# Peptides against a protein of PDB entry 6TME, part 119

Target 1, 324 residues: chain A of PDB entry 6TME
Amino acid sequence: NRLKRAYIALQAWKKAFYSDPFNTAANWVGPDVCSYKGVFCAPALDDPSVLVVAGIDLNHADIAGYLPPELGLLTDVALFHVNSNRFCGVIPKSLSKLTLMYEFDVSNNRFVGPFPTVALSWPSLKFLDIRYNDFEGKLPPEIFDKDLDAIFLNNNRFESTIPETIGKSTASVVTFAHNKFSGCIPKTIGQMKNLNEIVFIGNNLSGCLPNEIGSLNNVTVFDASSNGFVGSLPSTLSGLANVEQMDFSYNKFTGFVTDNICKLPKLSNFTFSYNFFNGEAQSCVPGSSQEKQFDDTSNCLQNRPNQKSAKECLPVVSRPVDCS
Target 2, 324 residues: chain A of PDB entry 6TME as posed
Amino acid sequence: NRLKRAYIALQAWKKAFYSDPFNTAANWVGPDVCSYKGVFCAPALDDPSVLVVAGIDLNHADIFGYLPPELGLLTDVALFHVNSNRFCGVIPKSLSKLTLMYEFDVSNNRFVGPFPTVALSWPSLKFLDIRYNDFEGKLPPEIFDKDLDAIFLNNNRFESTIPETIGKSTASVVTFAHNKFSGCIPKTIGQMKNLNEIVFIGNNLSGCLPNEIGSLNNVTVFDASSNGFVGSLPSTLSGLANVEQMDFSYNKFTGFVTDNICKLPKLSNFTFSYNFFNGEAQSCVPGSSQEKQFDDTSNCLQNRPNQKSAKECLPVVSRPVDCS

## One batch from the design tools (peptide; made by RFdiffusion4, then SolubleMPNN)

Design b2_p15_8_s4 (from b2_p15_8, 8 letters changed)
Fold by OpenDDE base, seed 5:
Structure b2_p15_8_s4 (fold): chain B 324 residues (1-324), chain A 15 residues (1-15)
Amino acid sequence: as target 1 above (324 residues)
Amino acid sequence: REKELKEKVQKILNE
C-alpha cells in the first residue's frame, strides 16, 4: 500500500522535527496523509485509480529537523519543495527510490555534506535548487549531463574547479555565486545552448575569461564579479547580442574597455568597476547614454573620477596578462 | 559588501 508507506515516511519525518514554529505538522495525524498540510496527492501514473503522495511543499515553514531515511518510501513524489526551513544533516541516499523526482528544492536550509549525488540518480529531474546551504566539496561533473532547466548552487561551500561538462548543460539559469570555486571558467561554456543567466559572483575563479563566452548569444545576465580574473576582456564579448546585465567588477582585469562591448544592443547595465582598466571608449563612460548604465569606478582610467592611484595602478598595468 | 552581493544574487534569481 503506497499510502501506508507514505504514512510511515511522513510520521518518521514528523518525529525528526525539532521545531515546528507554525505547527505545520500539527495535522499530520492518522492514516489520511493526503489531508496533511503541505502534502499533495494525485492519481498514480501507473494506476490512475490509486491515490499517491505526489508532492510536498513545506516552503517557508521554518521547521528545524532532519530528513530521515524513511523519506525514501515516498516513491511517488515528483515535487519536493522544502525551502526556507532549518533542516539539517545530509540528503538521504534513500531518496534514490524517488524515481519520479521532477523538481527538488531544498534551498535555504542547513544541509551539509558533499553534493547530494542522489539527485543525479533521478532520471526526470528538471529543477535543482540547493542554494543557501552548507554543501561542500567538489561539484560532480555529471550534474551538467542532466537535462536540467535550472541549476542553483549559490551560497554553499563548494570547492573545486567548474567541470568542463558545463558546456553540455541545457539549463537556462546556472548559479555558482558565493562558493569557493577556483580555476578558470571552462572554454566549453560557449557550448551552453540555452543559457540565459549565469552567475559566478564571489568565488575564487581566476585566469583569463575564455573567448567562448562570446558565443553565448542568448545570455541576458552574465555576472563574474568578485573573483580573481585577469587579462583583458575578450573581444568576442561583442557577440553577446542579448546581454542586458553584465558585471565584471572586483576583479583584476586590465586593458581597454572597447566600444564594441559598451555598444551591445541590449546592454542596460555594465559594471566594470574595481579593476585595473587603463582605458575605455567614450561609449563606456558613465552618463554617456541615457539607455545604459555604466560604472567605471576604481580603475586606472585617466581623467575619470574615483580612480585608483598611480601607485596602485602602475604595478599591475605595467604587467598586463596576455590571454592570447 | 557581502550583504550587497547576496542581495544582488537574489534579485537576479527573482527576475
Scores: peptide ipSAE 0.017, ipTM 0.530, DockQ to the pose 0.092
Fold by OpenDDE base, seed 4:
Structure b2_p15_8_s4 (fold): chain B 324 residues (1-324), chain A 15 residues (1-15)
Amino acid sequence: as target 1 above (324 residues)
Amino acid sequence: REKELKEKVQKILNE
């Protein structure tokens, strides 16, 4: 009965394929769905004597098509990996029936519409990858209430502010890069106790960096490049004991880049180019260390190469934003 | 048990 439902779902999906260049679904014929390419069966949790469809892996199949509502019949699926295809349309609400969903990867497709809120209905979800799509609108605050290990949102069309609930996230990796997020980074960011990597690249974020970033003791990668951040770097950044990669380039930062930041013990690469910094400690100068790489290009630094003109610097440097 | 099943499936998917 459960495999019959899976058969209905998979045949409906095959019908929803517009193009299958690698003939991935060529063997999707007959009732033996467990033999289908990219379909993986396992004993059911409630009855080990019953075989069910537990996983889908169609990664890198370059399939064009859409996800039909009949996929909601795959109620035993825990892993759904369909990245690097050309699936379009929206994520079906019928997937709410997949209550065992553990990893959901639809990255590098052509999905559109708002954030797929059906992902919030999965109680056991640990991995969410929806990057490289055309999802749009607001990010639901509830995403950060989930016990996710990783949240990949980059390269979409998300807009509005980052929810304050971000501090509740237990994720080790979160990507916001290449969206249209605006506003400030929430002060609650410092409460992300398991955070290792966070990427804000290429948004419309603004305001001052919150001091609470310095509370991210486990962060190894912090990239806030290509935004509209202003003011000085928080002095509390000296608390980033494990940061290895830090990028603040292509913003509107001002002030002095301090020794306490550039001497962070695990710092390997610190890029603060294309800002309006008017001073830096000697430890921040590119070439000052063999163990660390710095880039101070295109700031308002004196006696450094490749800096902005006085004409470009004066209007900004003379009107520093007070973040205190 | 659920964790075990998920791990098993993950191994299959990673092959």
Scores: peptide ipSAE 0.029, ipTM 0.720, DockQ to the pose 0.048
Fold by OpenDDE base, seed 3:
Structure b2_p15_8_s4 (fold): chain B 324 residues (1-324), chain A 15 residues (1-15)
Amino acid sequence: as target 1 above (324 residues)
Amino acid sequence: REKELKEKVQKILNE
């Protein structure tokens, strides 16, 4: 009996709650699990006459607790949404039994440990949100082999480099922001055929931007701010025909910001402040366009306000990194 | 919200 297994799982989970301030699980009593608040049933795929637990939604319940291994008994769950709680510990390996998992959202919790590799075992996974947790260590390369629509990794403790397999990703949205990623952006990034939004904010990324970024024809948001990138902006950025929001602020870029970048047809906001650029095209000057917003603050530009001093600029500008 | 989720689940299961 699938509902019996679900009952065992849900009762074990209720027991694992330390705090339920909204009494979300107050009605989690008795065998009728389909009546439980936040539990959703549907006909089974293999037998439409059998009702199974197909979804969990405990978003914004502020529940403190952990995920017990008995959750692996919820074998029919396709949607698991438990964001904005205070769940702690690790994601149980027993969740590998949830082979129908389609959307997994554990964002805004207190999960710890390495990347939850159990997510890689789900063949039908399309949505993965693990942001705003305390996951740590290396990102497994296999994450980008998954046919995911979105990958949210931001605001964690992930370290090491971004895997070269990123180019295999079919995701439209990928966030790396506010982690501890280091190294260069892989050249394979240009192979991300469905990418619309990518965010690298607030990491320890470095090196030159790969020329292959210019192959991201569908990207609308590209944010690489608050890193350690060096060199000139790739001329191939002129290929970003659909970019609307672009941010390279708070890096160590040098060189000249060209017309080809600032005149991108869909560009709405381009922030390149807090770098070491020593020149910009007239089209890049803030206020030069009514349709576009630019910020060139705190660079090494001549005849512009709020620039770095010559003392700050000279050591960097005189030793430009050659990315060729 | 509940109705929407149920519909979404059903859609997924019917695919």
Scores: peptide ipSAE 0.029, ipTM 0.694, DockQ to the pose 0.038
Fold by OpenDDE base, seed 1:
Structure b2_p15_8_s4 (fold): chain B 324 residues (1-324), chain A 15 residues (1-15)
Amino acid sequence: as target 1 above (324 residues)
Amino acid sequence: REKELKEKVQKILNE
């Protein structure tokens, strides 16, 4: 019965393919769905004597098509990996029936519409990758209430502010890059207890960086480049004891880049180029360390090469933003 | 048990 439902679902999906360049679904014929390419079976949790479809892996199949509602019949699927295809449309609400969903990867497709809220209905979800699509609108705050290990949202069309609930996230990796997020980074960011990597690249974020960033003791990668941040770098960044890669380039930061930041013990790469910094400590100067790489290009620094002109600097530097 | 199934499936998917 369960494999019969899977058969119905998979045949419906095959019919929803517009193009299958690698003939991935060529063997999707007959009732033996466990032999289908990209379909993986395992013993059911409730009855080990019953074989069920537990995983889908169609990564890199370049399949054009859509996800039909019949996929909701794949109720035993725990892993759904279909990245690097050309699937379009929306994520079916019928996938709410896939209560065992553990890893959901639909990245690098052509999905559209709002955030797929069906993902929030999966109680056991640990991995969510929806990057490189055309999802739009607001990010639901509830995403950060999920016990996710990783949240990949980059390269979409998400708008509005980053939810304050971000501090509740237990994810080690979160990517917001290349969306249309605006507003400030929430102060609650410092409460992300398991965070290792966070990427804000290429959004419309603005305001001052919250001091609470310095509480992210486990962060190894912090990239806030290509936004509209203003003010000075928080002095509390000296608390980033494990940061290795830090990028604040292409913003509107001002002030002085301090020793306390540039001497972070694990720092290997610190890029603060294309801002309006008017001073830096000697430890921040490119070439000052053999173990660290710095880029101070295109700031308002004195006695440094490749800086902005006085004409460009004066209007900004003379009007410093007080973040205190 | 759920963990075991997930691990098994993960192993298969990583092949």
Scores: peptide ipSAE 0.038, ipTM 0.739, DockQ to the pose 0.048

## One batch from the design tools (peptide; made by RFdiffusion4, then SolubleMPNN)

Design b2_p16_1_s1 (from b2_p16_1, 8 letters changed)
Fold by OpenDDE base, seed 3:
Formats: structure tokens, C-alpha cells, sequence
Structure b2_p16_1_s1 (fold): chain B 324 residues (1-324), chain A 16 residues (1-16)
């Protein structure tokens, strides 16, 4: 009986709660698991005559505890939403039995350990949110082989380079922000055909931006701020026909910010402050447009306010990195 | 019923 297995799983989970401030699991008593708060039943996909646990939603419950291996008995769960809790430990490998997993949201918890590779075992996964945890180590290249709509990795402890497999991703939204990623952005990034939003904020990324970024025709948000990028902005950025928000602030960029970038047709905000740019086109000057906002603060620009001193600029500007 | 259609039914239940 599928509901009997669900009962075993949910009772094991209740026992794994250290604190339940809102008494969310107070009604988790007896075999009628479909009446449990945050537990949602539906007719089974394979047999409409059988009722199964199809979804868990414990968002914002502030529950402290861990995920016990018995959760692997919830074999019909397609939606697992447990964000904004205080769950700790690792994601159980037993969750590989949840072959219908479609949306997995464990964001804003206290999970630790390596990337939860069990997520790679789910054939139908479309949404993965593991942000605001303490996951660490390397990102598995295989994550981008998944047909995901969204990948939220931000605010973790991930290290190493971004996998070259990123170009295989069909995701519309990908966040890498506030991790410890290093190295260059892979040239394969230009192959992300469905990408709308990508965020690299607050990592240890370096090197030149790949020219292939200009192939991201559908991108509306591109944020590479607070990294160690060097060289000039690629001229191919003129290909970002749909970009609305672009941020390159707090890097080590040099060279000239061109008209072709600042005149992008849908550009609303372009921040390139806190770099070493030594020139900008008139179209890039803050206040030059009513429709566009620019920030050129703390560069090496002549005749602009709030720029770096010559002493700070000269050592960097005199030795530009050639990205060709 | 597809998985996607089934998931939409479950989402509706969660939203209620």
C-alpha cells in the first residue's frame, strides 16, 4: 500500500524534527496522511484508482531537523517544497526512489556536504532550488545535462570552475551568485539557447569574458559583478538584443565602453562601476538618456566625477590584458 | 495524463 509507505516515511520525518515552532506536524497522527498539514494527495499517475502522496509543501515552517532515509518511501512525490526551514545534514540518497520528482526546493535551510547528486538521478526534474545552504565542493558537470527550467545554486560554498557543460543547459534562469567559483566563464555559455537570466555575483571568477556571451540573444539579466574579470568588454556584447539589466561592477575590466553596448535596444540598467575603464562613449555617460541608467563610478575615466586616482589607475591601465 | 498535467493538478491543490 503506497499510503502505508507514506505513513512510515512521514512518521519517521516527524521523529526527525527537533523543533516545530508552528506545530506544523501536530496533526501528523494516524494513517490518514492525506489530512496531514503540508501533505498533498492525488490519484496516482499510473493508476487513477489509487490515492498517493504527490506533494509536500512545508515552506516557511521554521522546522529544525533532518531528512531521514525513510523519505525514500514517498515514491509518488513530484513536488517537494521545504524552503525557509532549519533542516540540517545531507540530502538522503534514498530520494533516488522518487522517480517523479519534478520540483525540488530545499532553499534557505542548513544543508551541508557536497552537491546532492541524488538530484541527477531524477529523470523528470524541471526545477532545482538549493540556494541559501552550506553545500560545498565541485559542481557536477552532469547538472547541465538535465532538462531543467531553473537552477538556483546561489549562497552556498561551491568551489572549482564552472563546468563546460553549461552550454548544454536548457534553463531560463541560472544563479551562481555568492559561492567560491573560480576560473573563467566557459566559452560554451553562448550555446545556452533558452537563457533569460544568469547571475555570477560575488565569486572568484577571473580571466576575460568569452566572446560567445554575445550569442545569448534571449538574456534579459546578465550580472557578473564582484569577481576578478579582466580585459576589455567583448565587442560581441552588441548581440544582446534583449538585455535589460547588465552589471559588470567590482571587477578589473579595462579599455573603452563602446556605443554598441550602451545603445543596446532594451538596456535599462548598465552598471560598470568599480573597474579600470579608461574611456566611455557619450551614450554610456550617466544622465545621457532618460530611458537608461548608467553607473560609471570608480573607473579611470577622464572628466568624470568619482573616479580612481591616477596612482591607482596607471599600474593597471598601462598593462591592459589582451583577450584576443 | 502526462506528468506535467498531473503536476499542475497537484500545484492547484497546494495553492488552495
Amino acid sequence: as target 1 above (324 residues)
Amino acid sequence: MSLEEWVELVKKKIAE
Scores: peptide ipSAE 0.654, ipTM 0.964, DockQ to the pose 0.923
Fold by OpenDDE base, seed 4:
Structure b2_p16_1_s1 (fold): chain B 324 residues (1-324), chain A 16 residues (1-16)
Amino acid sequence: as target 1 above (324 residues)
Amino acid sequence: MSLEEWVELVKKKIAE
């Protein structure tokens, strides 16, 4: 039966624990898996007369161990929450048998290897959180073909370019922060119709910002800080009617920061510090508004405090990148 | 019952 399979899986997992500081699995004894701490049962979706393991929540358990292949026997699990542990190794391919997977949170662990492609096999996945791990290599383009609500990839070792398929994503929140992504932001980004928050912080992204960013009408948070972006800010950023938090700091941007950007109707915080901007509109000056906060520190602005020296500015400002 | 409705029931159990 399904609970017998769950018992085999959970006992195999208990054996895969190297350390359980809070004795979370201390009661993982006997066939009554529904009484196990962090194991949640429900009537099966396909047969309400059958009780199944529907969820795992081991968040904040500080468990050291690995995920054994026997976890593939938990075929009715839709919620898998194991964040803030010390699990290591790879995500087992056997998890492809968990066809009801809806939320997969393995964030803040010690997982390694390539992107867990098993996540692509889950037809109903809505929430993917793999942040704060040691995943590496390329991001598969197919991740953005999934009907996900949220994608958290930040604080890993991902490299290569951001897939052009990003425009197909239905996610409201996507994080790329603190990886090794390189290349340009794809022009298809403007097609992300449900996007509210996108974070690119601390990558090796470069080139000009695509004009299509201005099509992100629902975006409230846009952070592209700590990259290698060049050129001027796109004039189309005036289309960000709902942006509240915008950060372009720690890049190589040049040119003029315009009124059309700084007067965005919902803008509350705009940071464009640590660039090579050589001018700003009066509406962009810190302290010019009581409702908006600006930071123009460490640019090439005239008559502003805390700017770069002429020696630092001249080589960059005199050779602006044309993004047209 | 839809998967979404079923998941919400499971979420409630986790939150208890």
Scores: peptide ipSAE 0.684, ipTM 0.966, DockQ to the pose 0.922
Fold by OpenDDE base, seed 1:
Structure b2_p16_1_s1 (fold): chain B 324 residues (1-324), chain A 16 residues (1-16)
Amino acid sequence: as target 1 above (324 residues)
Amino acid sequence: MSLEEWVELVKKKIAE
């Protein structure tokens, strides 16, 4: 009986709660698991005559505890939303039995350990949100081989390079922000055919931006701020026909910010502050457009306010990195 | 019923 297995799983989970401030699991008593708060039943996909636990939603419950291995008995769960809790430990490998997993949101918890490789075992996964945890180590390249719509990795402890397999991703949204990623952005990034939003904020990324970024025709948000990028902005950025928000602030960029970038047709905000740019086109000047907002603060620009001193600029500007 | 259609039904239940 599928509901009996669900009962075992849910009771094991209740026992794994250290704190339930809102008494979310107070009604988790008895065999009628479909009446449990945050538990959602539906006719089974394979047999409409059978009722199964199809979804869990414990978002914003502030529950402290861990995920016990018995959760692997929830074999019909396609939606697992447990964000904004205080769950700790690792994601159980037993969740590999949840073959219908479609959306997995464990964001804003206290999970630790390496990337939860169990997520790679789910054949139908479309949404992965593991942000705001303490996951660490390398990102498995295989994550981008999956047909995901969204991948949220931000605010973790991931390190090493971004996998070259990123170009295979079908995701419209990918966040890397506030991790410890290092190295260059892979040139394969330009192959992300469905990409709308990508965020690299607050990592240890370095090197030149790949020219292939300009192939991201559907990108509306591109944020590479707070990294160690060097060289000039690629001229191919003129190809970002749909970009609305672009941020390159807090890097080590040099060279000239061109008209072709600042005149992008849908550009609403372009921040390139806190770099070492030594020139900008008139179209890039803050206040030059009513429809666009620019920030050129703390560069090496002449005749602009709030720029770096010559002492700070000269050592960097005199030694431009050639990205060609 | 596809998985996607089934998931949409479950989402509706969660949203209620």
Scores: peptide ipSAE 0.670, ipTM 0.964, DockQ to the pose 0.922
Fold by OpenDDE base, seed 2:
Structure b2_p16_1_s1 (fold): chain B 324 residues (1-324), chain A 16 residues (1-16)
Amino acid sequence: as target 1 above (324 residues)
Amino acid sequence: MSLEEWVELVKKKIAE
C-alpha cells in the first residue's frame, strides 16, 4: 500500500525533527497522511483509483532536523518544497526512488556535503533549487545535461571550474553567485539557447570573458560582478540584443567601453564600476541617457569623478592583458 | 494524463 509506505516515511521524518517552532507536524498522527499539514495527496499518475502522496510543502516552517533515508518510500512525490528551514546533513541517496521528482526546492537550509548527485537520477526534474546551503566541492558536469528550466546554485561553497557542459543547458535561469568557482567562463556558454538570466556574482572567476557571450541573444540579465576577470570587454557583447541588466563591476577589466555596448537596444542598467577602464564612449557616461543608467565609478577614466588615482591605474593600464 | 498535467493538479492543491 503506497499510503502505508508514506506513513512510515513521514513518521520517520517527524522523528528526525529537532525543533518544530510552528508545530507544523503536530497533526502528523495516525494513518491518514493526506490530512497532514504540508502533505498533499492526489490520484496516482499510473492508477487514478489509488490515492498517493504527490507533494510536500514545508516552506518557511523553520524546522530543524535532517532528511532520513525513509523519505525514499515517498515514491509518488513530484513536488518537494522544504525551503526556509533548518534541515541539516546530506540529501539521502534513497530519494533516487522518487522517479516522478519534478521540482526539488531545499533552498535556505543547512545542508552540507558534495553536490546532491541524487538529483541527477531524476529523469523528469525541471526545477532545482539548492541555494543558500553549505554544499561544497565540484559541480558535476552532468547537471547541465538535464532538461532543467532553472538551476539555482548560489550561496554555497562550490569550488573548481564551471563545467564546459554548461553550453548544453536548456535552463532559462542559472545562478552561480556567492560560491568559490574559479577559472574561466567556458566558451561553450554561447550555446545556451534558452538562457534569460545568468549570475556569476562573487566568485573567484578569472581570465578573459569569452567572445561567445555575445551569442546569448535571449539573455536579459548578465551579472559577472565581483570576480577576477581581466582584459577588455569582448566586442561581441554588441550581440546581446535583449540584455536589460548588465554588471561587470568589481573586476580587473581594462581598455575602452564602446558605444556598441552602451547603445544596446534594451539596456536599462549597465554597471562597470570598480575596474581599470581607461576610456568610455560618450554613450556610456552616466547621465547621458534618460532611459539608461550607467555607473563608471572607480575606473581609470579621464575627466570623470570618483576615479582611481594615477598611482593605482598606471601599473595595470600600462600592462593590458591581451585576450586575443 | 502527462506528468506535467498531473504536477499542475498537485500545484493547485498546494495553492489552496
Scores: peptide ipSAE 0.669, ipTM 0.966, DockQ to the pose 0.928

